# Designs tried in a protein design run: peptides against a protein of PDB entry 5KEZ. Part 144

Target 1, 320 residues: chain A of PDB entry 5KEZ
Amino acid sequence: NVAIYNPFRPWWERYQPVSYKLCTRSGNEDEFRNMVTRCNNVGVRIYVDAVINHMCGNAVSAGTSSTCGSYFNPGSRDFPAVPYSGWDFNDGKCKTGSGDIENYNDATQVRDCRLTGLLDLALEKDYVRSKIAEYMNHLIDIGVAGFRLDASKHMWPGDIKAILDKLHNLNSNWFPAGSKPFIYQEVIDLGGEPIKSSDYFGNGRVTEFKYGAKLGTVIRKWNGEKMSYLKNWGEGWGFVPSDRALVFVDNHDNQRGHGAGGASILTFWDARLYKMAVGFMLAHPYGFTRVMSSYRWPRQFQNGNDVNDWVGPPNNNGVI

## One batch from the design tools (peptide; made by RFdiffusion4, then SolubleMPNN)

Design b2_p19_4_s4 (from b2_p19_4, 9 letters changed)
Fold by OpenDDE base, seed 1:
Structure b2_p19_4_s4 (fold): chain B 320 residues (1-320), chain A 19 residues (1-19)
Amino acid sequence: as target 1 above (320 residues)
Amino acid sequence: SPSYYGGLSSEPYELGQLP
């Protein structure tokens, strides 16, 4: 991914890829293989946060300022380490003046325009699908168990399916023959927009962002909410079907601010309430549960906003 | 929606009403 130095190596630089090489601040490919093997050998499975909707920001300077040293040129859409070129992006499909998503009530903008300036891959192209599938299959062959598909809301479900149809079965050294990768898709659906979580049910599980948002309001006792109201928690609260739900109290995004639940989201900063929420989640049978493992950073609030929400994981000289 | 230039968008999501 790109190396961002202002602010200094933020967490979100990881979501600006310039190649599919397994060399980042988290380690190199050999180290990753080693980790996956060690984890699998003790029954711990690995799923990868796969960033396949986009490459890096369109305004990032060209050069070799990346975690693996790969050259890239956002201005010309040149990513030779893949390789991608100008033919592999949705620039021509997006009809907005800025090239970015401007209206989230327009599904075509949401899927064909740039998410906050991130160069949007043309996932309708078989070439692009194949390059992504090759990346994911490499990970499958290493021994990962599945994937979180980042920014799935911004990809057409059919394009996702086309990629998934190219995937190998899981590595038979650790998984039963014929096993398929575990797939869950990040779709932020809190209502009010045309893109729905149900659009993606055919591809795998979907993140249920209503879960953490609503649970937060209940545990915080906002608006007169009571724990007793949780007797029909899950589908009874209008959530997606349990077998399609990936549930969580918080994630790396909403842990940091005002989106996808806002101030209702409970985090480790609210230790007591957070433990209550996580405990409830783990005890309740609804959905596939995910527990957050994060880190503390020096929060600094200005006008209600943490100006240090960019701070990345603890790191020493680029090596975690 | 989230911003990968600063985490989250400056405009918060509005929670939909349950049916």
Scores: peptide ipSAE 0.033, ipTM 0.647, DockQ to the pose 0.106
Fold by OpenDDE base, seed 5:
Structure b2_p19_4_s4 (fold): chain B 320 residues (1-320), chain A 19 residues (1-19)
Amino acid sequence: as target 1 above (320 residues)
Amino acid sequence: SPSYYGGLSSEPYELGQLP
């Protein structure tokens, strides 16, 4: 991914890929392979956060300022380490003046335009699908158990399916023959927008962002809500079917006050209430549960926004 | 949606009403 120095090595630089090389601040491919092997050998499975909707930001300077030193040129859409070129992006499909998503109530913009300037891959192209599949298959062959598909809301479900159809079975060294990768898709659907979580049920599970938002409201006792209202928690609250839901109290985005959920989201900053929420989540049968492990950073609120929401994990001058 | 690019903001989301 790109190396960002202003701000200094933010968490979100990880979501700006310039190649599919397993070469980041987390380690190199050999180290990753070693970790996956060790984890699998003790029954711990690895699920990769796969960033396949886009490459890096369009405004990033061309050069070799990346975690693996690969050259890239956002201006010309040149990512030779893949390789991608200008033919592999949705610039010509996006009809907004900026090239960015301007209206989230326009599903075509959401999927064909750039997410906050991130160069949007043309996932309709078999070439692009194949390059992504090759990346994911390499991970599968290493021994990962599945994937979180980042920014799935911004990809056409059919394009995702086309990629998934190219995937290998899981590595038979650790998984039963014929096993398929576990897929869960990040889709923010709190209602009010045209793209729905149900659009993606055919590809795998989806994130249920209503879960953390509503649970936070209840536990905080906002709007007169009571714990007794959780009697029909899950589908009874309008959530997606349990077998399609991945549920969580917070994630890295809404922990920072953005993404989805707002102030209702409980985090480790609200220690007592957070423990209650996580305990409830783990005890309740609805959905596939995910527990957050995060870090503390120096929050600084200005006009209701944390100006330090960019702060990445603990590091030594950029080295994790 | 969240912002994955410094200096840019994403559109805020609204919570749906309780059933």
Scores: peptide ipSAE 0.036, ipTM 0.665, DockQ to the pose 0.092; fails the geometry check
Fold by OpenDDE base, seed 4:
Structure b2_p19_4_s4 (fold): chain B 320 residues (1-320), chain A 19 residues (1-19)
Amino acid sequence: as target 1 above (320 residues)
Amino acid sequence: SPSYYGGLSSEPYELGQLP
């Protein structure tokens, strides 16, 4: 991915890929293989946050400032380490003046235009699908158990399906023969927009962002909500079917206090309430649970916004 | 910087179905 130095190595640089090389600030491919092997050998499975909707930001300077030193040129859509070229992006498909998503009530924009400037891959192309599948299959062959598909809301479900159909079975060294990768798709659906979580049920589980948002509201006793109202928690609260839901109290985005759930989201900053929420989540049968492991950072609020929300995990001069 | 906050409508969410 792109190596960002201003701010210094933010967490979100990982979501700006320039290649599918397993070479990042966390280690190289051999180290990753070793980790996966060691984890699998003790029954711990690895699920990769797969960034397949896009490459890096359109405004990033061309060069070799990347975690593995691969050259890239966002301006010309040149990612030779894949390789991708101008033919592999949705520049011509996106009809907005900026090239970015401008209206989230336009599903076509949401899927065909750039997410906050991130170069949008043309997932309709078999070539692109195959390159992504090759990346994911490489990981599968290493021994990962599945994937979080980043920014799934911004990909057409059919394109995702086409990629998934190219995936190998899981590595038989650790998984039963014929096992399929576990897929959960990040889709922010809190209502009010045309893209729905249900659009993605055919591909795997979907993140249920209503879960953390509403649970936070209840535990905080906002809007007159009471714990007793959790009696029909799950589908009864308008959540996706349990077998399609991946649930969580917070994630890295909404942990920053706004956006997908806003201020209702409980985090480790509110330790007692957070423990209550996580405990409830783990005790309740609804959905497939994900527990957040985060970190403290030096928050600095300006006009209600944390100007240090970019800060990544504890690291040694950028190396994690 | 990339952000997914834009993937929300102005109103973050609606309350769930009460018993």
Scores: peptide ipSAE 0.025, ipTM 0.602, DockQ to the pose 0.064
Fold by OpenDDE base, seed 2:
Structure b2_p19_4_s4 (fold): chain B 320 residues (1-320), chain A 19 residues (1-19)
Amino acid sequence: as target 1 above (320 residues)
Amino acid sequence: SPSYYGGLSSEPYELGQLP
């Protein structure tokens, strides 16, 4: 991914890929392979956050300022380490003046235009699908168990399906023969927008952002909500079917006040309430549960927003 | 900085239970 130095190595640089090389602030491919092997050998499975909707931001300077030193040029859409070129992006398909998503009520813009300036890959192309599949298959062959698909809301479900259809079975050294990768898709659906979580059920599980948002209000006792109302928690609260749901109290975005859920989201900053929410989630059978492991950072609020929301994990001069 | 905050333009789903 791109190496950003202003601000200094923010968390979000990880979501601006310039190649599919397993070479980042977290280590190189050999170190990753070693970690996966050691984890698998003790029954701990690895799921990769796969960033496949886009490459880096269109405004990032060209050069070799990347975690593996690969050259890239956002201006010319040149990513030779893949390789991608201008033919592999949706620039001509997006019809907005800026090239960015301008109206989230337009599903076509949401999927064909750039997410906050991130160069949008043309996932309709078999070439692009194949390059992504090769990346994911390399990970599968190393021994990962599955994937979180980042920014799935911004990809056409059929394009995702086409990629998934190219995937290998899991590595038989650790998984039963014929096992398929576990897939969960990040889709933000709190209602009111045209893209729905149900559009993605055919590809695997989806994130249920209503879960953390609603649970937060109940635990906080907002609007007269009571714990007794959780009797029909799950589908009874309008959530997706349990077998399609990945549930969580918070994620890295809404922990920083971004994304879905707003102020209702509970985090480690509210330790007592957070433990109550996580405990309830783990005790209740609805959905596939995900627990957050995060870190503290020096928050500085200005006009209700944390100006240090960019701060990444604890590191040694940029290296995790 | 890039963020997925902009990906949600609607107000949160109204609280409550299905009838």
Scores: peptide ipSAE 0.027, ipTM 0.608, DockQ to the pose 0.059

Design b2_p19_5_s1 (from b2_p19_5, 12 letters changed)
Fold by OpenDDE base, seed 4:
Formats: C-alpha cells, structure tokens, sequence
Structure b2_p19_5_s1 (fold): chain B 320 residues (1-320), chain A 19 residues (1-19)
C-alpha cells in the first residue's frame, strides 16, 4: 500500500493499495506465512481484510513511496505491480463532475464512482476480477480461512460473486477438503439508502451496523431504551437474518466517529458500558460475533472531531 | 440527508485535506 508520511503512517494507509504483494508495515510474505501456519496449528484461523474495491487515492504522488517499494502512478492509473492501467478503472463509467461519489442515494454512483478519491476498480472486467482472485487465492493457498471484503457496498454484488466463483478451496493442510473461504462483506446499511445489506446475502455474511448502534443506545439508556427491550434482540429489531449477520459492538472506523453509529457506539473509552455490551453480544446467539482489539491514542477533539483519528497502532518508526 | 451521508461527506472532506 501507499506509505503516507503526513500524517505519519496513519492506519488508513493500509486501505490504499498499490499492489497485491504481501509486504506491509506488519511484515513480509514469509512472516505472514509463518504467522498463518502458527495460528492454524493451534486452531486460530486468519481472515484477511481484503481491499479489492479500489487502489490508492487519486491525489497521491506517483513514485515508489509504498510499503513494498512498488512503483505506482495514480494520475495515470498505472499500477504495474498488478498490473493495472487506465483501462481497469471506472473513470469513464462514473458520471459525476468530481469523479467521486456525490449522492449516496444514487446506487450507481456509490458503486461506480470513487470513494473519497480512492481509484475505483472496474470490477465488471474479467481481467480485474482475475487479478483480485489471484491475490485472494494466493492467500487461500497460504492458509487463510476467509475474508472481510472491504467497501463491499461500493461493489456490485454480481462482480463480487464473479470473483468468489474463482476462488480455491481452503488449504487441506488445515481445513477439510472442499472447504470454502468464509466471506463477510462490509456493508453499511442503517436504512434510508437504496443499497441494502440483502443485496449481498448471496455472497456471504454482511456487517450489521445496526447492532452496535442500537445496542449502544440501549446500554446508554438513551431515548428511554431499556435492557428489557432486548428480549427480541436480533431479527425482531429489524436486523438481517442471523445466519447472514456479522455483529460487533464497535470497529476501527466508528471508534473514531466514522462510518456508522455515531455517538451511540460503545468503545473501550467507555470501559464499563463497553464490557456490558460485549458481554451481552457474546452471550446472545444472534449473528456471528466479532470482538474488537484496539489501542489507545492521544485524542484531540476540535469541533467535535478527533484530529488524531489517523493514529495507527503502536509502532517503531512506522513498522508495526 | 441520511446520517450515513453526513459521515461520508465528513470522511471525504478529511481525506481530501490529506491528499
């Protein structure tokens, strides 16, 4: 991915890929293989956060400032380490003046235009699908158990399906023969927009962002909410079917006030209430649960926003 | 405007400032 130095190596640089090489702040491919093997050997499975909707930001300077030293040129859409070129992006498909998503009530914009300037891959192309599948299959062959698909809301479900159809079975060294990768898709659906979580049920599980948002409200006792109202928690609260849901109290985005949930989201900053929420989540049968492991950073609020929300995990001169 | 849209706009503005 792109190496960002202003601010200094933010967490979100990880979500600006320039290649599919397994070489990042966290380590190289050999180290990754070693980790996956060690984890699998003790029954801990690895699920990769796969960034396949886009490459890096369109305004990032061209060069070799990347975690693996690969050259890239956002201006010309040149990513030779893949390789991608101008033919592999949705520049001509997006019809907004800026090239970015301008109206989230326009599903076509949401899927064909750039998410906050991130170069949007033309996933309708078999070439692009194949390159992504190659990347994911490489990971599968290493021994990962599945994937979180980043920014799934911004990809057409059919394009995702086409990629998934190209995937290998899981590595039989650790998984039963014929096992398929576990897939869950990041889709922010709090209602009010045309794209629905249900659009993606055919590909795997989806993130249920209503879960953390509503649970936070209840635990905080906001708006007259009571714990007793959780008797029909799950589908009874309008959430997606349990077998399609991946649930969580918080994630890396809404810890920082981004994505979904707003102020209702409970985090480790609210330790007591957070423990209550996580405890409830783990005790309740609804959905597939995800527990957040995070870190503290020096928050600095200006106009209600943390200007240090970019701060990544503890590191040594940028290396994690 | 939905809550999500507001957040997206905020996120965009922040990212634009970084680029």
Amino acid sequence: as target 1 above (320 residues)
Amino acid sequence: MTYNEKLYKYYKAKMDAVF
Scores: peptide ipSAE 0.031, ipTM 0.692, DockQ to the pose 0.778
Fold by OpenDDE base, seed 3:
Structure b2_p19_5_s1 (fold): chain B 320 residues (1-320), chain A 19 residues (1-19)
Amino acid sequence: as target 1 above (320 residues)
Amino acid sequence: MTYNEKLYKYYKAKMDAVF
């Protein structure tokens, strides 16, 4: 991915890929392979956060400022380490003036335009699908158990399916023969937009963002909410079917939120309430649970916003 | 504006809409 130095190595640089090489701040491919093997050998499975909707931001300077030193040129859509070229992006499909998503009520924009400037891959092309599948299959062959698909809301479900159909079975050294990778898709569906979580049920589980938001409100006793109201928690609260839901109290994005809904999210900063929420989540049968492991950073609020919400995990001069 | 700043603004708005 792109190596960002201003601010200094933010967490979100990880979501600006320039290649599918397994060399990042977390280590090189050999170290990753070693980690996966050691984890699998003790029954701990690895799921990769796969960024396949886009490459890096269109405004990032061309050069070799990347975690693996690969050259890239966002301006010309040149990512030779893949390789991708101008033919592999949706620039011609997006009809907005900026080239970015301007209206989230326009499903076509959401899928075909750039997410906050991130160069949008043409996932309708078999070439692009194949390059992504090769990346994911390499990981599967290493021994990962599945994937979180980042920014799934911004990909056509059919394109995702086409990629998934190219995937290998899981590595038989650790998984039963014929096992398929576990797939869950990050889809932010809080209502009011045309794209729905149900659009993605056919590909795997989806993130249920209502879960943490509503649970936070209840645990905090906001708006007269009571624990007794959780008697029909899950589908009864309008959440997606349990067998399609991946649930969580917080994630790396919403733990940094400061809005009304964002403020309801419980995090490690609210230690007591957070433990209550996580405990409830783990005890309740609804959905597939994910527990967040985060870190403390030096929060600095200015005008209600944490100006240091970019801070990545503890590191030694950028190396994790 | 950074990636996080842009995305966060959208996310914040959507989270507020939950209530």
Scores: peptide ipSAE 0.032, ipTM 0.686, DockQ to the pose 0.068
Fold by OpenDDE base, seed 1:
Structure b2_p19_5_s1 (fold): chain B 320 residues (1-320), chain A 19 residues (1-19)
Amino acid sequence: as target 1 above (320 residues)
Amino acid sequence: MTYNEKLYKYYKAKMDAVF
């Protein structure tokens, strides 16, 4: 991915890929392979947070300032390490003046325009689909059990399906023959937008962001909410079907969120309430549960916002 | 504005809208 130096190596640089090489500040491919093997050998499965809709920001300077040293040029859409070129992006499809998503009530913009400047891959192209599938299949061969598909709202469900149809069965060294990768898709559907979580049910599970938000309000006893109201928790609260839901109390994004609604999210910063929420989540049968493992950073609030929300995970293996 | 800042603003707005 791109090496960002202002701020200094933030966590979100990991979501700005310039290649599909497995070498980042989190480790190299050998280290990753070793981890996956060790985990599989003791029954711990690994899923990968896969950024497959985007490359890096369009405004990033060209060069070799990347974790694997690969050359890239966002301005010309040149990513030779893949390789991608100007033919592989949706620049010509996006009709907004900025090239970015300007209206989230326009599903076409949401899926064909750049998310906050991130170069948007043309997933309709078989070439692009194949390059992504090759990346994912390489991970499957290493022994991963599945994937979180980042920014799925910004991909056409049919394009995702086309990619998934190219995936191999899981590695038979650890999984039964014919096993399929576990897929869940990050779709932020809080209502009010045309893109719905249900659009993606055919590809796998989807993130239910209402879960952590609503649970937070209940645990905090906001707006007169009571634990007794959780009697019909799940579908009864308007959430997606249990067999399509991946649920969580917080994630890396909303853990850093602030504001009226964002403040409902429970995190390790509120240890007592967080434990209550996580305990409830693990005890309740609704959805496939994900527990957050995070880190402490030096929060600094200015005007209600943490100006240090960019701080990445601790690194003690040097800078690459 | 950084990538994270832009996403943060969007997410905050959505959360405010749902509550």
Scores: peptide ipSAE 0.030, ipTM 0.676, DockQ to the pose 0.070
Fold by OpenDDE base, seed 5:
Structure b2_p19_5_s1 (fold): chain B 320 residues (1-320), chain A 19 residues (1-19)
Amino acid sequence: as target 1 above (320 residues)
Amino acid sequence: MTYNEKLYKYYKAKMDAVF
């Protein structure tokens, strides 16, 4: 991924890929392989956060300022380490003036235009699908158990399906022969937009963002909510079917929205209430549960916004 | 505007709409 120095190595640089090399601040491929092996040997399975909707930001300077030193040129859409070129992006398909998503009520924009400037891959192309599948298959062959698909809302479900259909069975050293990768898709569906979580049920589970938001409201006793109302928690609250839901109290994004929208979300900053929420989530049968492991950073709120929400994980002068 | 700022402008608006 790109190396960003202003601000200094933010967490979100990880979501701006320039290659599919397993070479980041988290380690190299050998170290990753070693970790996966050790985890699998004790029954801990690895699920990779796969960024396959886009490459890096349109405005990032060309060069070799990346975690593995690979050259890239966002301006010319040149990513030779893949390789991708200008033919592999949706620039010509997006019809907005800026090239970015401008209207989230336009599903075509949401899927064909750039998410906040991130160069949008042409996932309709078999070449692009194959390059992504090669990346994911390499991970499968290493021994990962599945994937979180980042920014799934911004990909056509059929394109995702086409990629998934190219995937290998899981590594038989640790998984039964013929096992398929576990897939869950990040889709932010809080209502009011044309793209729905149900559009993606055919590909795997989806994130249920209503879960943490509503649970936070109940535990905080906001808006007259009561714990007794949780008797029909799950589908009774309008959530997706349990067998399609990936549920969580918080994630890295909505942790950083605390205080200025999404204030209901409980995090480690609210230690007592957070433990209650996580305990409830783990005890209740609804959905597939995910527990967050995060870190503390020096929050500084200005006008309700944390100006330090960019801060990445603990590091030594940029080295993790 | 940074990537994070652009993203959270949308995200925060959606979270507010839940309540």
Scores: peptide ipSAE 0.032, ipTM 0.677, DockQ to the pose 0.069

